# Designs tried in a protein design run: peptides against a protein of PDB entry 7SID. Part 105

Target 1, 151 residues: chain A of PDB entry 7SID
Amino acid sequence: LHMYLMLLKELPGEEYPLPMEDVLELLKPLSNVCSLYRRDQDVCKTILNHVLHVVKNLGQSNMDSENTRDAQGQFLTVIGAFWHLTKERKYIFSVRMALVNCLKTLLEADPYSKWAILNVMGKDFPVNEVFTQFLADNHHQVRMLAAESIN

## One batch from the design tools (peptide; made by RFdiffusion4, then SolubleMPNN)

Design b2_p24_4_s2 (from b2_p24_4, 13 letters changed)
Fold by OpenDDE base, seed 3:
Structure b2_p24_4_s2 (fold): chain B 151 residues (1-151), chain A 24 residues (1-24)
Amino acid sequence: as target 1 above (151 residues)
Amino acid sequence: EEEKEEEEIDEIWDSIINEYKKKK
């Protein structure tokens, strides 16, 4: 697990995008790792902070390839789970902060949520609609972070 | 109380992951 987190943390930024094949390989274990540590909110926060680089790589790639769609599905499934549990009030503000940062990055790459759509319990939720919910978050820092994306 | 909250997290995560696997 710690080795996996190290790999995520050391991913190159936007200046040096990874091949989609490499991004996909990094995303494959993500759901399993999240599932194992779903009860540990500090670990969840760390995971969400580290996957920001992955989001940037996804946004710069052609979304028409099979590998891109697969990588997109792997990532969005995890984000959807975190969002759903947030709605169920299961995660503290620090996890929600990290989630908002992920959603902000997705919106920067896909402002109209053409591909950034969360599928949860058989229903689709565009990220741009999901994001606005955090403007009314109970924690002031979450609201402030969400509001920054509007400016 | 905390155990119940954690169990709910487990159930939700398992449901979402299982649905994704079925769809794929």
Scores: peptide ipSAE 0.526, ipTM 0.895, DockQ to the pose 0.781
Fold by OpenDDE base, seed 1:
Structure b2_p24_4_s2 (fold): chain B 151 residues (1-151), chain A 24 residues (1-24)
Amino acid sequence: as target 1 above (151 residues)
Amino acid sequence: EEEKEEEEIDEIWDSIINEYKKKK
């Protein structure tokens, strides 16, 4: 886990995005890692904070290739799971804060949710629609973060 | 109660991941 998290954390910035092939390789084990630690909310928070770097790399790709779609799918599957469990009130505010930051970054890359669509239980949920739900979150810090992201 | 909540997390995660794998 620590090695994987370090790899995610040390991704290059926006000036030097990784090739999509490399991003895809980094995302392949993500669902498995999340699945292993899904009950540990502190680890989940950390994972969500570190995958922010991946989102930045995904958003900079202008190529509509199979690798891009695959990488997006790998990432959005995990985000969709976290979001769904959040709706089911299974994750505490600190995890929701990290999730909102991920969704914010996605919207910055894809404001109209052309590709940023969460597929959960066979249904599609555009991230821009999902994001507005956090404006009514039970925790004040989550509401504040969501509001700051919209404005 | 905590155990039940954790089991629900497991079920939801497994369901979503398995569905994705089937579609791919």
Scores: peptide ipSAE 0.525, ipTM 0.895, DockQ to the pose 0.823
Fold by OpenDDE base, seed 4:
Structure b2_p24_4_s2 (fold): chain B 151 residues (1-151), chain A 24 residues (1-24)
Amino acid sequence: as target 1 above (151 residues)
Amino acid sequence: EEEKEEEEIDEIWDSIINEYKKKK
């Protein structure tokens, strides 16, 4: 886990995006890692914070290749799970904060949620619609962060 | 209560991941 998290953390930002193939390779184990540590709020927070670099890389891609779609799918599956559990009030505010940051970055890359769509239990939820829900989050810091993302 | 919460997390995660695997 630590090595994987370190790799995610050290990914270059928007200025120097990685090839999509490399992004995809990093995303492949993400679901498994998240699944293993899904009960650990602190680890979940850390994962979400570190995958921000991946989101930035995904957003910099102008290609609609198979690898891009695959990478997006891998990432969005995880985000969808975190979001759903958030709605079910299973994750604390710190995890939700990290999730909002991820969603914010997604919206910056895809404001109209053309590809940023969460598929959860057979239903599609555009991230732009999902994001607005955090404006009404029970925790004030989450609301503030969400509001800052809009303003 | 904590155990119940964790079990629900497990169920939801498993459901979502399994669904994704089937779809892919």
Scores: peptide ipSAE 0.524, ipTM 0.894, DockQ to the pose 0.754; fails the geometry check
Fold by OpenDDE base, seed 5:
Structure b2_p24_4_s2 (fold): chain B 151 residues (1-151), chain A 24 residues (1-24)
Amino acid sequence: as target 1 above (151 residues)
Amino acid sequence: EEEKEEEEIDEIWDSIINEYKKKK
Protein backbone atom coordinates (compact mmCIF):
# COMPACT_ATOMS: atom_id res chain seq x y z
CA LEU B 1 0.00 0.00 0.00
CA HIS B 2 2.63 2.52 1.01
CA MET B 3 4.58 2.04 -2.18
CA TYR B 4 1.44 2.38 -4.24
CA LEU B 5 0.42 5.54 -2.40
CA MET B 6 3.86 7.00 -2.92
CA LEU B 7 3.58 6.37 -6.64
CA LEU B 8 0.22 8.11 -6.77
CA LYS B 9 1.50 11.03 -4.72
CA GLU B 10 4.55 11.54 -6.90
CA LEU B 11 2.61 11.65 -10.15
CA PRO B 12 3.36 14.74 -12.20
CA GLY B 13 0.78 17.47 -12.28
CA GLU B 14 -1.05 19.09 -15.14
CA GLU B 15 2.14 20.60 -16.50
CA TYR B 16 3.66 17.19 -17.12
CA PRO B 17 0.91 14.70 -17.89
CA LEU B 18 1.73 11.02 -17.98
CA PRO B 19 1.03 8.84 -20.99
CA MET B 20 -2.37 7.23 -20.68
CA GLU B 21 -0.72 3.83 -20.75
CA ASP B 22 1.11 4.66 -17.55
CA VAL B 23 -2.02 6.08 -15.96
CA LEU B 24 -3.91 2.92 -16.81
CA GLU B 25 -1.24 0.75 -15.22
CA LEU B 26 -1.47 2.77 -12.04
CA LEU B 27 -5.27 2.57 -11.99
CA LYS B 28 -5.54 -1.17 -12.55
CA PRO B 29 -4.68 -2.06 -8.94
CA LEU B 30 -6.72 0.81 -7.49
CA SER B 31 -9.97 -1.08 -7.00
CA ASN B 32 -8.14 -3.91 -5.26
CA VAL B 33 -6.26 -1.53 -2.98
CA CYS B 34 -9.44 0.30 -2.07
CA SER B 35 -11.21 -2.98 -1.46
CA LEU B 36 -8.51 -4.12 0.94
CA TYR B 37 -8.69 -0.95 3.01
CA ARG B 38 -12.36 -0.05 2.51
CA ARG B 39 -12.98 -0.28 6.26
CA ASP B 40 -10.10 2.03 7.17
CA GLN B 41 -11.42 5.52 6.59
CA ASP B 42 -8.05 7.18 7.15
CA VAL B 43 -6.52 5.08 4.41
CA CYS B 44 -9.52 5.76 2.17
CA LYS B 45 -9.04 9.48 2.70
CA THR B 46 -5.37 9.18 1.80
CA ILE B 47 -6.14 7.18 -1.33
CA LEU B 48 -8.71 9.72 -2.49
CA ASN B 49 -6.30 12.59 -1.87
CA HIS B 50 -3.57 10.92 -3.88
CA VAL B 51 -5.74 9.94 -6.85
CA LEU B 52 -6.36 13.65 -7.43
CA HIS B 53 -3.18 13.66 -9.49
CA VAL B 54 -4.62 10.94 -11.72
CA VAL B 55 -7.80 12.91 -12.41
CA LYS B 56 -5.77 15.68 -13.99
CA ASN B 57 -4.29 13.21 -16.44
CA LEU B 58 -7.64 11.65 -17.32
CA GLY B 59 -9.10 14.95 -18.48
CA GLN B 60 -6.26 15.88 -20.82
CA SER B 61 -5.93 12.67 -22.81
CA ASN B 62 -7.48 11.52 -26.05
CA MET B 63 -11.04 10.70 -25.06
CA ASP B 64 -11.52 8.38 -28.02
CA SER B 65 -8.77 5.91 -27.15
CA GLU B 66 -9.56 2.56 -25.63
CA ASN B 67 -6.93 3.10 -22.95
CA THR B 68 -8.56 6.38 -21.95
CA ARG B 69 -11.97 4.77 -21.63
CA ASP B 70 -10.48 1.92 -19.67
CA ALA B 71 -8.62 4.26 -17.33
CA GLN B 72 -11.72 6.38 -16.83
CA GLY B 73 -13.73 3.27 -16.12
CA GLN B 74 -11.25 2.04 -13.53
CA PHE B 75 -11.26 5.39 -11.77
CA LEU B 76 -14.99 6.08 -11.96
CA THR B 77 -15.81 2.65 -10.59
CA VAL B 78 -13.91 3.44 -7.41
CA ILE B 79 -15.36 6.93 -7.13
CA GLY B 80 -18.83 5.48 -7.62
CA ALA B 81 -18.30 3.07 -4.77
CA PHE B 82 -17.12 5.82 -2.43
CA TRP B 83 -20.06 7.99 -3.44
CA HIS B 84 -22.60 5.24 -2.94
CA LEU B 85 -21.24 4.41 0.49
CA THR B 86 -21.31 8.11 1.31
CA LYS B 87 -25.01 8.16 0.45
CA GLU B 88 -25.40 5.20 2.77
CA ARG B 89 -23.69 7.28 5.48
CA LYS B 90 -20.78 4.90 5.86
CA TYR B 91 -17.93 7.40 5.53
CA ILE B 92 -17.06 10.29 7.84
CA PHE B 93 -16.63 13.89 6.73
CA SER B 94 -12.89 13.61 6.11
CA VAL B 95 -13.47 10.95 3.47
CA ARG B 96 -16.32 12.98 1.98
CA MET B 97 -14.04 16.02 1.81
CA ALA B 98 -11.52 14.04 -0.19
CA LEU B 99 -14.28 12.69 -2.42
CA VAL B 100 -15.63 16.19 -3.10
CA ASN B 101 -12.15 17.28 -4.12
CA CYS B 102 -12.03 14.42 -6.61
CA LEU B 103 -15.46 15.30 -7.98
CA LYS B 104 -14.49 18.97 -8.18
CA THR B 105 -11.43 18.10 -10.22
CA LEU B 106 -13.53 15.89 -12.49
CA LEU B 107 -15.98 18.72 -13.10
CA GLU B 108 -13.14 21.04 -13.99
CA ALA B 109 -12.09 18.58 -16.67
CA ASP B 110 -15.64 17.63 -17.70
CA PRO B 111 -18.13 20.31 -16.61
CA TYR B 112 -21.08 18.73 -18.38
CA SER B 113 -20.31 15.15 -17.35
CA LYS B 114 -19.86 13.82 -20.86
CA TRP B 115 -17.62 11.04 -19.61
CA ALA B 116 -17.63 11.66 -15.86
CA ILE B 117 -20.57 9.40 -15.10
CA LEU B 118 -20.77 7.13 -12.09
CA ASN B 119 -22.30 3.74 -12.76
CA VAL B 120 -23.58 2.22 -9.54
CA MET B 121 -25.81 -0.85 -9.34
CA GLY B 122 -26.58 -0.63 -13.03
CA LYS B 123 -27.61 3.04 -12.97
CA ASP B 124 -25.79 6.08 -14.32
CA PHE B 125 -25.24 9.19 -12.24
CA PRO B 126 -23.60 12.21 -13.89
CA VAL B 127 -20.98 13.76 -11.62
CA ASN B 128 -22.43 17.25 -12.03
CA GLU B 129 -25.69 16.02 -10.52
CA VAL B 130 -23.90 14.00 -7.86
CA PHE B 131 -21.79 16.99 -6.87
CA THR B 132 -24.76 19.21 -6.02
CA GLN B 133 -25.81 16.73 -3.35
CA PHE B 134 -22.82 17.73 -1.25
CA LEU B 135 -24.19 21.26 -0.97
CA ALA B 136 -26.60 19.76 1.52
CA ASP B 137 -24.04 17.64 3.37
CA ASN B 138 -24.47 17.37 7.13
CA HIS B 139 -20.95 18.63 7.81
CA HIS B 140 -20.32 22.36 7.34
CA GLN B 141 -16.82 21.92 5.90
CA VAL B 142 -18.14 19.59 3.20
CA ARG B 143 -20.86 22.07 2.29
CA MET B 144 -18.33 24.88 2.16
CA LEU B 145 -15.97 22.93 -0.06
CA ALA B 146 -18.79 22.02 -2.42
CA ALA B 147 -20.02 25.61 -2.52
CA GLU B 148 -16.60 26.86 -3.60
CA SER B 149 -17.09 25.08 -6.93
CA ILE B 150 -20.49 26.63 -7.60
CA ASN B 151 -19.58 30.30 -7.15
CA GLU A 1 -23.15 -1.92 15.21
CA GLU A 2 -19.66 -1.25 13.91
CA GLU A 3 -19.43 -4.80 12.66
CA LYS A 4 -22.71 -4.45 10.79
CA GLU A 5 -21.53 -1.24 9.18
CA GLU A 6 -18.33 -2.90 8.06
CA GLU A 7 -20.26 -5.80 6.56
CA GLU A 8 -22.42 -3.39 4.60
CA ILE A 9 -19.30 -1.66 3.30
CA ASP A 10 -17.98 -5.06 2.22
CA GLU A 11 -21.18 -6.03 0.45
CA ILE A 12 -21.46 -2.75 -1.43
CA TRP A 13 -17.81 -2.75 -2.52
CA ASP A 14 -17.94 -6.36 -3.64
CA SER A 15 -21.15 -5.77 -5.56
CA ILE A 16 -19.85 -2.73 -7.42
CA ILE A 17 -16.46 -4.22 -8.23
CA ASN A 18 -17.94 -7.52 -9.37
CA GLU A 19 -20.44 -5.76 -11.58
CA TYR A 20 -17.68 -3.75 -13.22
CA LYS A 21 -15.61 -6.86 -13.84
CA LYS A 22 -18.57 -8.58 -15.48
CA LYS A 23 -19.15 -5.66 -17.81
CA LYS A 24 -15.54 -5.51 -18.86
Scores: peptide ipSAE 0.524, ipTM 0.894, DockQ to the pose 0.827

Design b2_p24_4_s3 (from b2_p24_4, 13 letters changed)
Fold by OpenDDE base, seed 5:
Structure b2_p24_4_s3 (fold): chain B 151 residues (1-151), chain A 24 residues (1-24)
Amino acid sequence: as target 1 above (151 residues)
Amino acid sequence: SEEEEDKEIDEIWNEIFEEYEKKK
């Protein structure tokens, strides 16, 4: 876990985007890592904070490539799971804060949710619609963070 | 309880990823 988190943390941002092949390699263990620590909210928060760098890479890639679609699918599946569990009130505010940051970054890359669509339980949820739900979050800091992107 | 919450998290998480793997 530690090494994986370090890799995510040190991932190049917009200035030096990685090839999609490298992004895919980094995403491969993500679902497994999240699954192992899904009940540890501190670890979940850390994971979500570090995958922000992945979003930057996904947004700069050719969206029509198979590798891009694959990477997006793997990533959005994880985000969708966190979001769904958030809706079910399973995660504390610190995890929700990290999730909002991920969603915010996704919207910056895809403002109209053309590819940033969460598929959960066979249903599609555009991130722009999902994001607005956090404006009514029970925690004031989550609401504030969500509101920043609406301005 | 925490145990019950953990089970619910597990069930939801597993269901989501099982669906993903099936359509992959």
Scores: peptide ipSAE 0.365, ipTM 0.845, DockQ to the pose 0.834
Fold by OpenDDE base, seed 1:
Structure b2_p24_4_s3 (fold): chain B 151 residues (1-151), chain A 24 residues (1-24)
Amino acid sequence: as target 1 above (151 residues)
Amino acid sequence: SEEEEDKEIDEIWNEIFEEYEKKK
């Protein structure tokens, strides 16, 4: 886990995007790691904070390639799971803060939610629609972060 | 309880990823 999280944390920024093939390789373990630690709030927070670097790479690739769609699908599945559990009130505010940051980064890459769509339980939820829900979060810091992100 | 909450988290995760694998 530590080595994987370190790798995610040290990914190149938006100005130096990784090839999509490399992004796919990095995403392969993500679902398994999340599955193993889904009940640990602190680990979930850390994972969400570190996958921010992956989002920056996803938005800089050829949107029409099969590899891009595959990478986006794998990533959005994980984010969708975290979001759904958040809606079910299973995660504390610190995890929700990290999730909002992920959603913010997704919106920066895809402001109109053309590809940033969460598919949960057979339904599609555009990230721009999902994001506005955090403006009414029960925790003041989550509301503040959400409000700052749209301005 | 914490145990029941953990079980609910597990069920939701499993359902989401099973559905994803079926669509792939």
Scores: peptide ipSAE 0.371, ipTM 0.848, DockQ to the pose 0.801
Fold by OpenDDE base, seed 3:
Structure b2_p24_4_s3 (fold): chain B 151 residues (1-151), chain A 24 residues (1-24)
Amino acid sequence: as target 1 above (151 residues)
Amino acid sequence: SEEEEDKEIDEIWNEIFEEYEKKK
């Protein structure tokens, strides 16, 4: 876990986009790591904060390639799980803050949710619709962060 | 309890990823 988190943390940002093949390799263990630590909210928060660099890379790549679709699918499945558990009130505000930042970055790359769609329990949820729900979050800091992201 | 919450998280998470694997 520690080594994987270090790799995610040190990913190059928007200035140095990675090939999609490299992004895909980095995403391969993500679902397994999240599954193992899904009950540890501090680890979940850290993971969500570090995958922000992955989102930036996904948004700059050719979205029509097979590798891009595969990477998107793996990533969005994880985000969808975190979102669903948030709706079920299983995660504290600090995890929700990190999730909002991920969703914000997705919207910046795909404002109309053409590819940024969460599939949870067989149903599709466009991120632009999902994001607005955080404007009514019970925690004031989450609402503030969501509101700042709109403007 | 914390144990009950953990169990619910496990059940929800497993259900989501089992469905995902079936779609592949």
Scores: peptide ipSAE 0.358, ipTM 0.843, DockQ to the pose 0.665
Fold by OpenDDE base, seed 4:
Structure b2_p24_4_s3 (fold): chain B 151 residues (1-151), chain A 24 residues (1-24)
Amino acid sequence: as target 1 above (151 residues)
Amino acid sequence: SEEEEDKEIDEIWNEIFEEYEKKK
């Protein structure tokens, strides 16, 4: 876990995007890692904070390529799971904070949610619509973070 | 309880990813 998290953390940002093929390789174990630690709030927070680098890479590639769609789909599935569990009030504010940061980054890359769509339980939820929900979050810090993102 | 919450997290998570695998 630690090695994987460090790898995610050390990914290049927007200045030096990785090839989508490399992003796909990095995403392969992500769902498994999240699944294993889904009950650990601290680990979930850390994962969400570290995958921010992945989000940046996803938004910089050719959105029409098969690899891009595949990578986006894999990533959004994970984010969708975290979001759904958040809606079910399963995650504490610190995890929600990290999730908001992920969603913010997604919106920066895809403001109109052309590809940033969470599919949960057979339903599609555009991130731009999902994000606004955090403006009404029960925790002050989450609301503030969400508000800062739109200001 | 915390254990019950954990189980619910597990169930929800599994349901989501099972559905994803079916669509894949």
Scores: peptide ipSAE 0.368, ipTM 0.848, DockQ to the pose 0.700

Design b2_p24_4_s4 (from b2_p24_4, 16 letters changed)
Fold by OpenDDE base, seed 2:
Structure b2_p24_4_s4 (fold): chain B 151 residues (1-151), chain A 24 residues (1-24)
Amino acid sequence: as target 1 above (151 residues)
Amino acid sequence: SEKEEDERIDKLWNEIFDEYEKKK
């Protein structure tokens, strides 16, 4: 875990996208790590904060490659899982804040949710629609963060 | 119970990721 988190942290936040092959390799263990530590709020928060760099890379990549679609799918699956468990009230506000930041970054790359769609339990949820739900979050900081992202 | 809830969450994660893998 620690080594993986270190790798995520070391991702360049630069404006140029990483090769999609590298992004895909980083995403491969992500689902397993998230599943394993789903009950650890601090680990989940850390993961969500670190994958922000991945979101930025995905948003700037060529959308017509198989690797891009695969990477997007893997990432969105994980985000969808976190969102679903959030609806199940399994995550504290700090984790929800990190999730909102991920969703915000997705919306910046895809404002109309053409590809940023969460598929959870066989149902599709466009991120722009998912994001509006956080405007009604129980925690004021989450609501404020969500509101700031729209403006 | 807490155990049942953990099992439910495990099932949820498995279902979500299994469904994704099947679509690939």
Scores: peptide ipSAE 0.090, ipTM 0.675, DockQ to the pose 0.812; fails the geometry check
Fold by OpenDDE base, seed 4:
Structure b2_p24_4_s4 (fold): chain B 151 residues (1-151), chain A 24 residues (1-24)
Amino acid sequence: as target 1 above (151 residues)
Amino acid sequence: SEKEEDERIDKLWNEIFDEYEKKK
């Protein structure tokens, strides 16, 4: 886990996006790692914070290639799972904060949710619609973060 | 119980990822 998290952390920012092929390689174990540590709040928070780099890489890609769609799909599946469990009140505020940051970054990359769509339980949820739900979060810091993202 | 909840979460994750694979 630690090694994987370090790899995620060391991803370059928006200024230096990785090749999509490399992003795909990093995403391959992500779902399994998230699932394995789904009940560890600290690990989940850390993962969500680190995958911000992935979001930035995905957002910087102007290519509509198969690899891009695949990477986006894999990432959004994980985010969708976190969001769904968040709705079930399984994550503390700090994890939700990290999730909001991910969603914010997605919206910055795709404001109209052309590709940023969460598929959960066979239903599609555009991120721009999902994001607004955090404006009504039970924790004030989460609400504030969400509000700041809109303003 | 915690065990039951873990199992429920496991099922949820499996469903999500299985559905994604079907859509893919």
Scores: peptide ipSAE 0.096, ipTM 0.685, DockQ to the pose 0.816
Fold by OpenDDE base, seed 3:
Structure b2_p24_4_s4 (fold): chain B 151 residues (1-151), chain A 24 residues (1-24)
Amino acid sequence: as target 1 above (151 residues)
Amino acid sequence: SEKEEDERIDKLWNEIFDEYEKKK
């Protein structure tokens, strides 16, 4: 886990986009790691903060390639799982803040949710619709962050 | 109980990722 988190932390930002093949390799263990540590709020927060760089890379890539679609699918599945458990009130505000930042970044890359769609339990949820739910979050900082992201 | 909740969450995660793999 610690080595994996270190690798995620060292991901370059928008200035240095990674090849999609490298992104895929980094995403492969992500779902398993998230599942194993789903109850560890600090680990979840850290993961969500680090994968922001992945979101930026995905948004800048050609979405027509098979590798890009595969990477998007793997990533969005994990985000969808976090969102679903958030709806079940399983995550504290700091984790929700990190999730909102991920969703914000997705919306910046895809404002109309053409590809940014969460599939959870067999149903599709466009990120732009999911995002609006955080405007009514119980924690004031989450609401404020969500509101700032719209403007 | 905590154990029951863990089992529930495990099932949820498994369902989400299993469905994804089936659609892939």
Scores: peptide ipSAE 0.099, ipTM 0.688, DockQ to the pose 0.825
Fold by OpenDDE base, seed 5:
Structure b2_p24_4_s4 (fold): chain B 151 residues (1-151), chain A 24 residues (1-24)
Amino acid sequence: as target 1 above (151 residues)
Amino acid sequence: SEKEEDERIDKLWNEIFDEYEKKK
């Protein structure tokens, strides 16, 4: 876990995007790691904070390539899972804050949710639609963070 | 119980990820 988190932390941002092949390699274990530590709020928060760099990399890549679609799919699958569990009130505000930041970053890269679509339980949820739900979050800081993108 | 909830969450994760893998 610690090694993986370190790799995510050291991932270059939008200024220095990684080759998509490298992004894919980083994403491969992500699902398993998230699932394994799904009950650890601190680990989940840390993961979500670090994968912000992945979103930035995805946004700078060619969206028409198979590798890009694969990377997007793997990433969005994880985000969708976090979102779904958030709806079931399984995550504290700090994790939700991190998730909102991920969604904000996705919207910055894809404001019309052309590819940023969460598929959960066989249903599609555009991120721009999902994002608005956090405007009604129970925690004031989450609402405030969500509202920043609407202004 | 915590065990039952954990199993439910595992099922959810597996379902979500399995669905994605099937689409590939």
Scores: peptide ipSAE 0.099, ipTM 0.687, DockQ to the pose 0.826

Design b2_p24_5_s1 (from b2_p24_5, 13 letters changed)
Fold by OpenDDE base, seed 3:
Structure b2_p24_5_s1 (fold): chain B 151 residues (1-151), chain A 24 residues (1-24)
Amino acid sequence: as target 1 above (151 residues)
Amino acid sequence: SSSEERKEIEEWNKLIQESLEHMK
């Protein structure tokens, strides 16, 4: 875990995009890592904060290649799982805050959810529709963060 | 409990597996 988190932490920002091949390599083990530490709120928050850089990389990519679609799929799979468990009230507000930030970044890249679609239990959920649900979150700070993206 | 933990693991794995299969 430590080694993997270090790699995620060292991801460059939007100003310095990574090659898609490197993004894919980093995303491949992500689902397994999240599964192992799904009950650790701090680890989940850390992961979600670090993958923001990946979202930025995906959003600025103008190439609709197979690698891009694969990377998007790998990322959206994890986000979908976190969202699903959030609906089951498994995560505290700080983790939900990190998730909202990820969704916000996705909306900036794909405001009409053409590719930003969460697939959970065989059903598709556009991120723009998923995001609006956080406007009614039980925690004040989560609602405020969600509202900031709209206004 | 161990049973609850196993159930959670199975649920997560199912979510991930189905999502990945949908991508294919």
Scores: peptide ipSAE 0.099, ipTM 0.721, DockQ to the pose 0.667
Fold by OpenDDE base, seed 4:
Structure b2_p24_5_s1 (fold): chain B 151 residues (1-151), chain A 24 residues (1-24)
Amino acid sequence: as target 1 above (151 residues)
Amino acid sequence: SSSEERKEIEEWNKLIQESLEHMK
């Protein structure tokens, strides 16, 4: 976990995008790592904060590339899982804050949710629709962060 | 409990599997 988190932390953002092949390699173990530490709030928060760089990198990619679609799919799968468990009240506010930041970054990269669509239990949920749900979050800081993204 | 953990793991794996299948 430590080595993986270090790689995510050092991932260049929008200023210096990585080749999509490298992004895919980083995303491959992500689902398994998240599953393993799904109950650890601190680890989940850290993961979500670090994958912000991945989102920024995906936003600059050629959307017509097969590798881009694969990377997007793998990433969105994990985000969808976190969102689903959030709806089941499994995560504290700090984790939800990190998730909102991910969703915010996705919207910046894809304002109309053309590719940023979460698939959960066989149903598609555009990120712009998912994001609005956090405006009604029980924690004031989460609501504030969500509101800032709209303005 | 162990049963609760198994349920959570199953739920997570199901979400991942269905999403990956949708991507294909």
Scores: peptide ipSAE 0.101, ipTM 0.726, DockQ to the pose 0.693
Fold by OpenDDE base, seed 5:
Structure b2_p24_5_s1 (fold): chain B 151 residues (1-151), chain A 24 residues (1-24)
Amino acid sequence: as target 1 above (151 residues)
Amino acid sequence: SSSEERKEIEEWNKLIQESLEHMK
């Protein structure tokens, strides 16, 4: 886990995007890691904070189309799962903040939700619509961040 | 509890599997 988290942390930003192949390799174990540590708030927060860099990389349009789609799918799957569990009150505000930041970054990368669509239980949810869930969050900082993301 | 954990794991795996299938 620690090595994996370190790798996620060291991901370059949008200015220096990773090759999509590397992104895919990093995303492969992500769902499993998230599943294993789904109840560990600190780990979840750390993961969500680190994958912000992945979002920035996924926003690039000049990469391999198939690999990009795969990477986007892998990432969105995890985000969707986190969102779903958030709705079930599984995460503290700091984790929710991190999730909203991921969603915000997704929206910035894909303002029109061309690919930034969460699929949960067979239903598609454009990322911009997901923010509405956080506008009514119990924690004021989450609400504020969500509102900022919409504007 | 163990049952709750199993349920959560199942739910997570279901979400992952369905989402991946849809996004492919």
Scores: peptide ipSAE 0.103, ipTM 0.730, DockQ to the pose 0.691
Fold by OpenDDE base, seed 1:
Structure b2_p24_5_s1 (fold): chain B 151 residues (1-151), chain A 24 residues (1-24)
Amino acid sequence: as target 1 above (151 residues)
Amino acid sequence: SSSEERKEIEEWNKLIQESLEHMK
């Protein structure tokens, strides 16, 4: 886990994107790692914070390649799972904060949710619609973070 | 508790599987 988290942390920023093939390889174990530690709030928060780098890479990638679609799909799958569990009130506010940051970054990359669509239980949820739900979060800091992202 | 954990794992796996299948 620690090695994997370090790899996520060391991803380059938006200015220096990784090849999509490398991003895809990095994302392959992500769902399994998240599943294993889904009940650990600290680990989940850490994962969500680190995958922000992945979002930056995905946002500036060529959308015409199959690898791009696969990488986006794998990433969105994990985000969708976190969102779903959030709706079930499984995560504390700090984890939700990290999730909102991920969603915010997705919206920056895809403001019209052309590709940033969460598929949960066979249904599609555009990230822009998902994001607005956090404006009504029970925790004031989450609401504030969501609100500032809209402006 | 054990049953609840199994249900959570199943739910997570289902979410992942359905999402990945949708992308195909």
Scores: peptide ipSAE 0.101, ipTM 0.725, DockQ to the pose 0.632

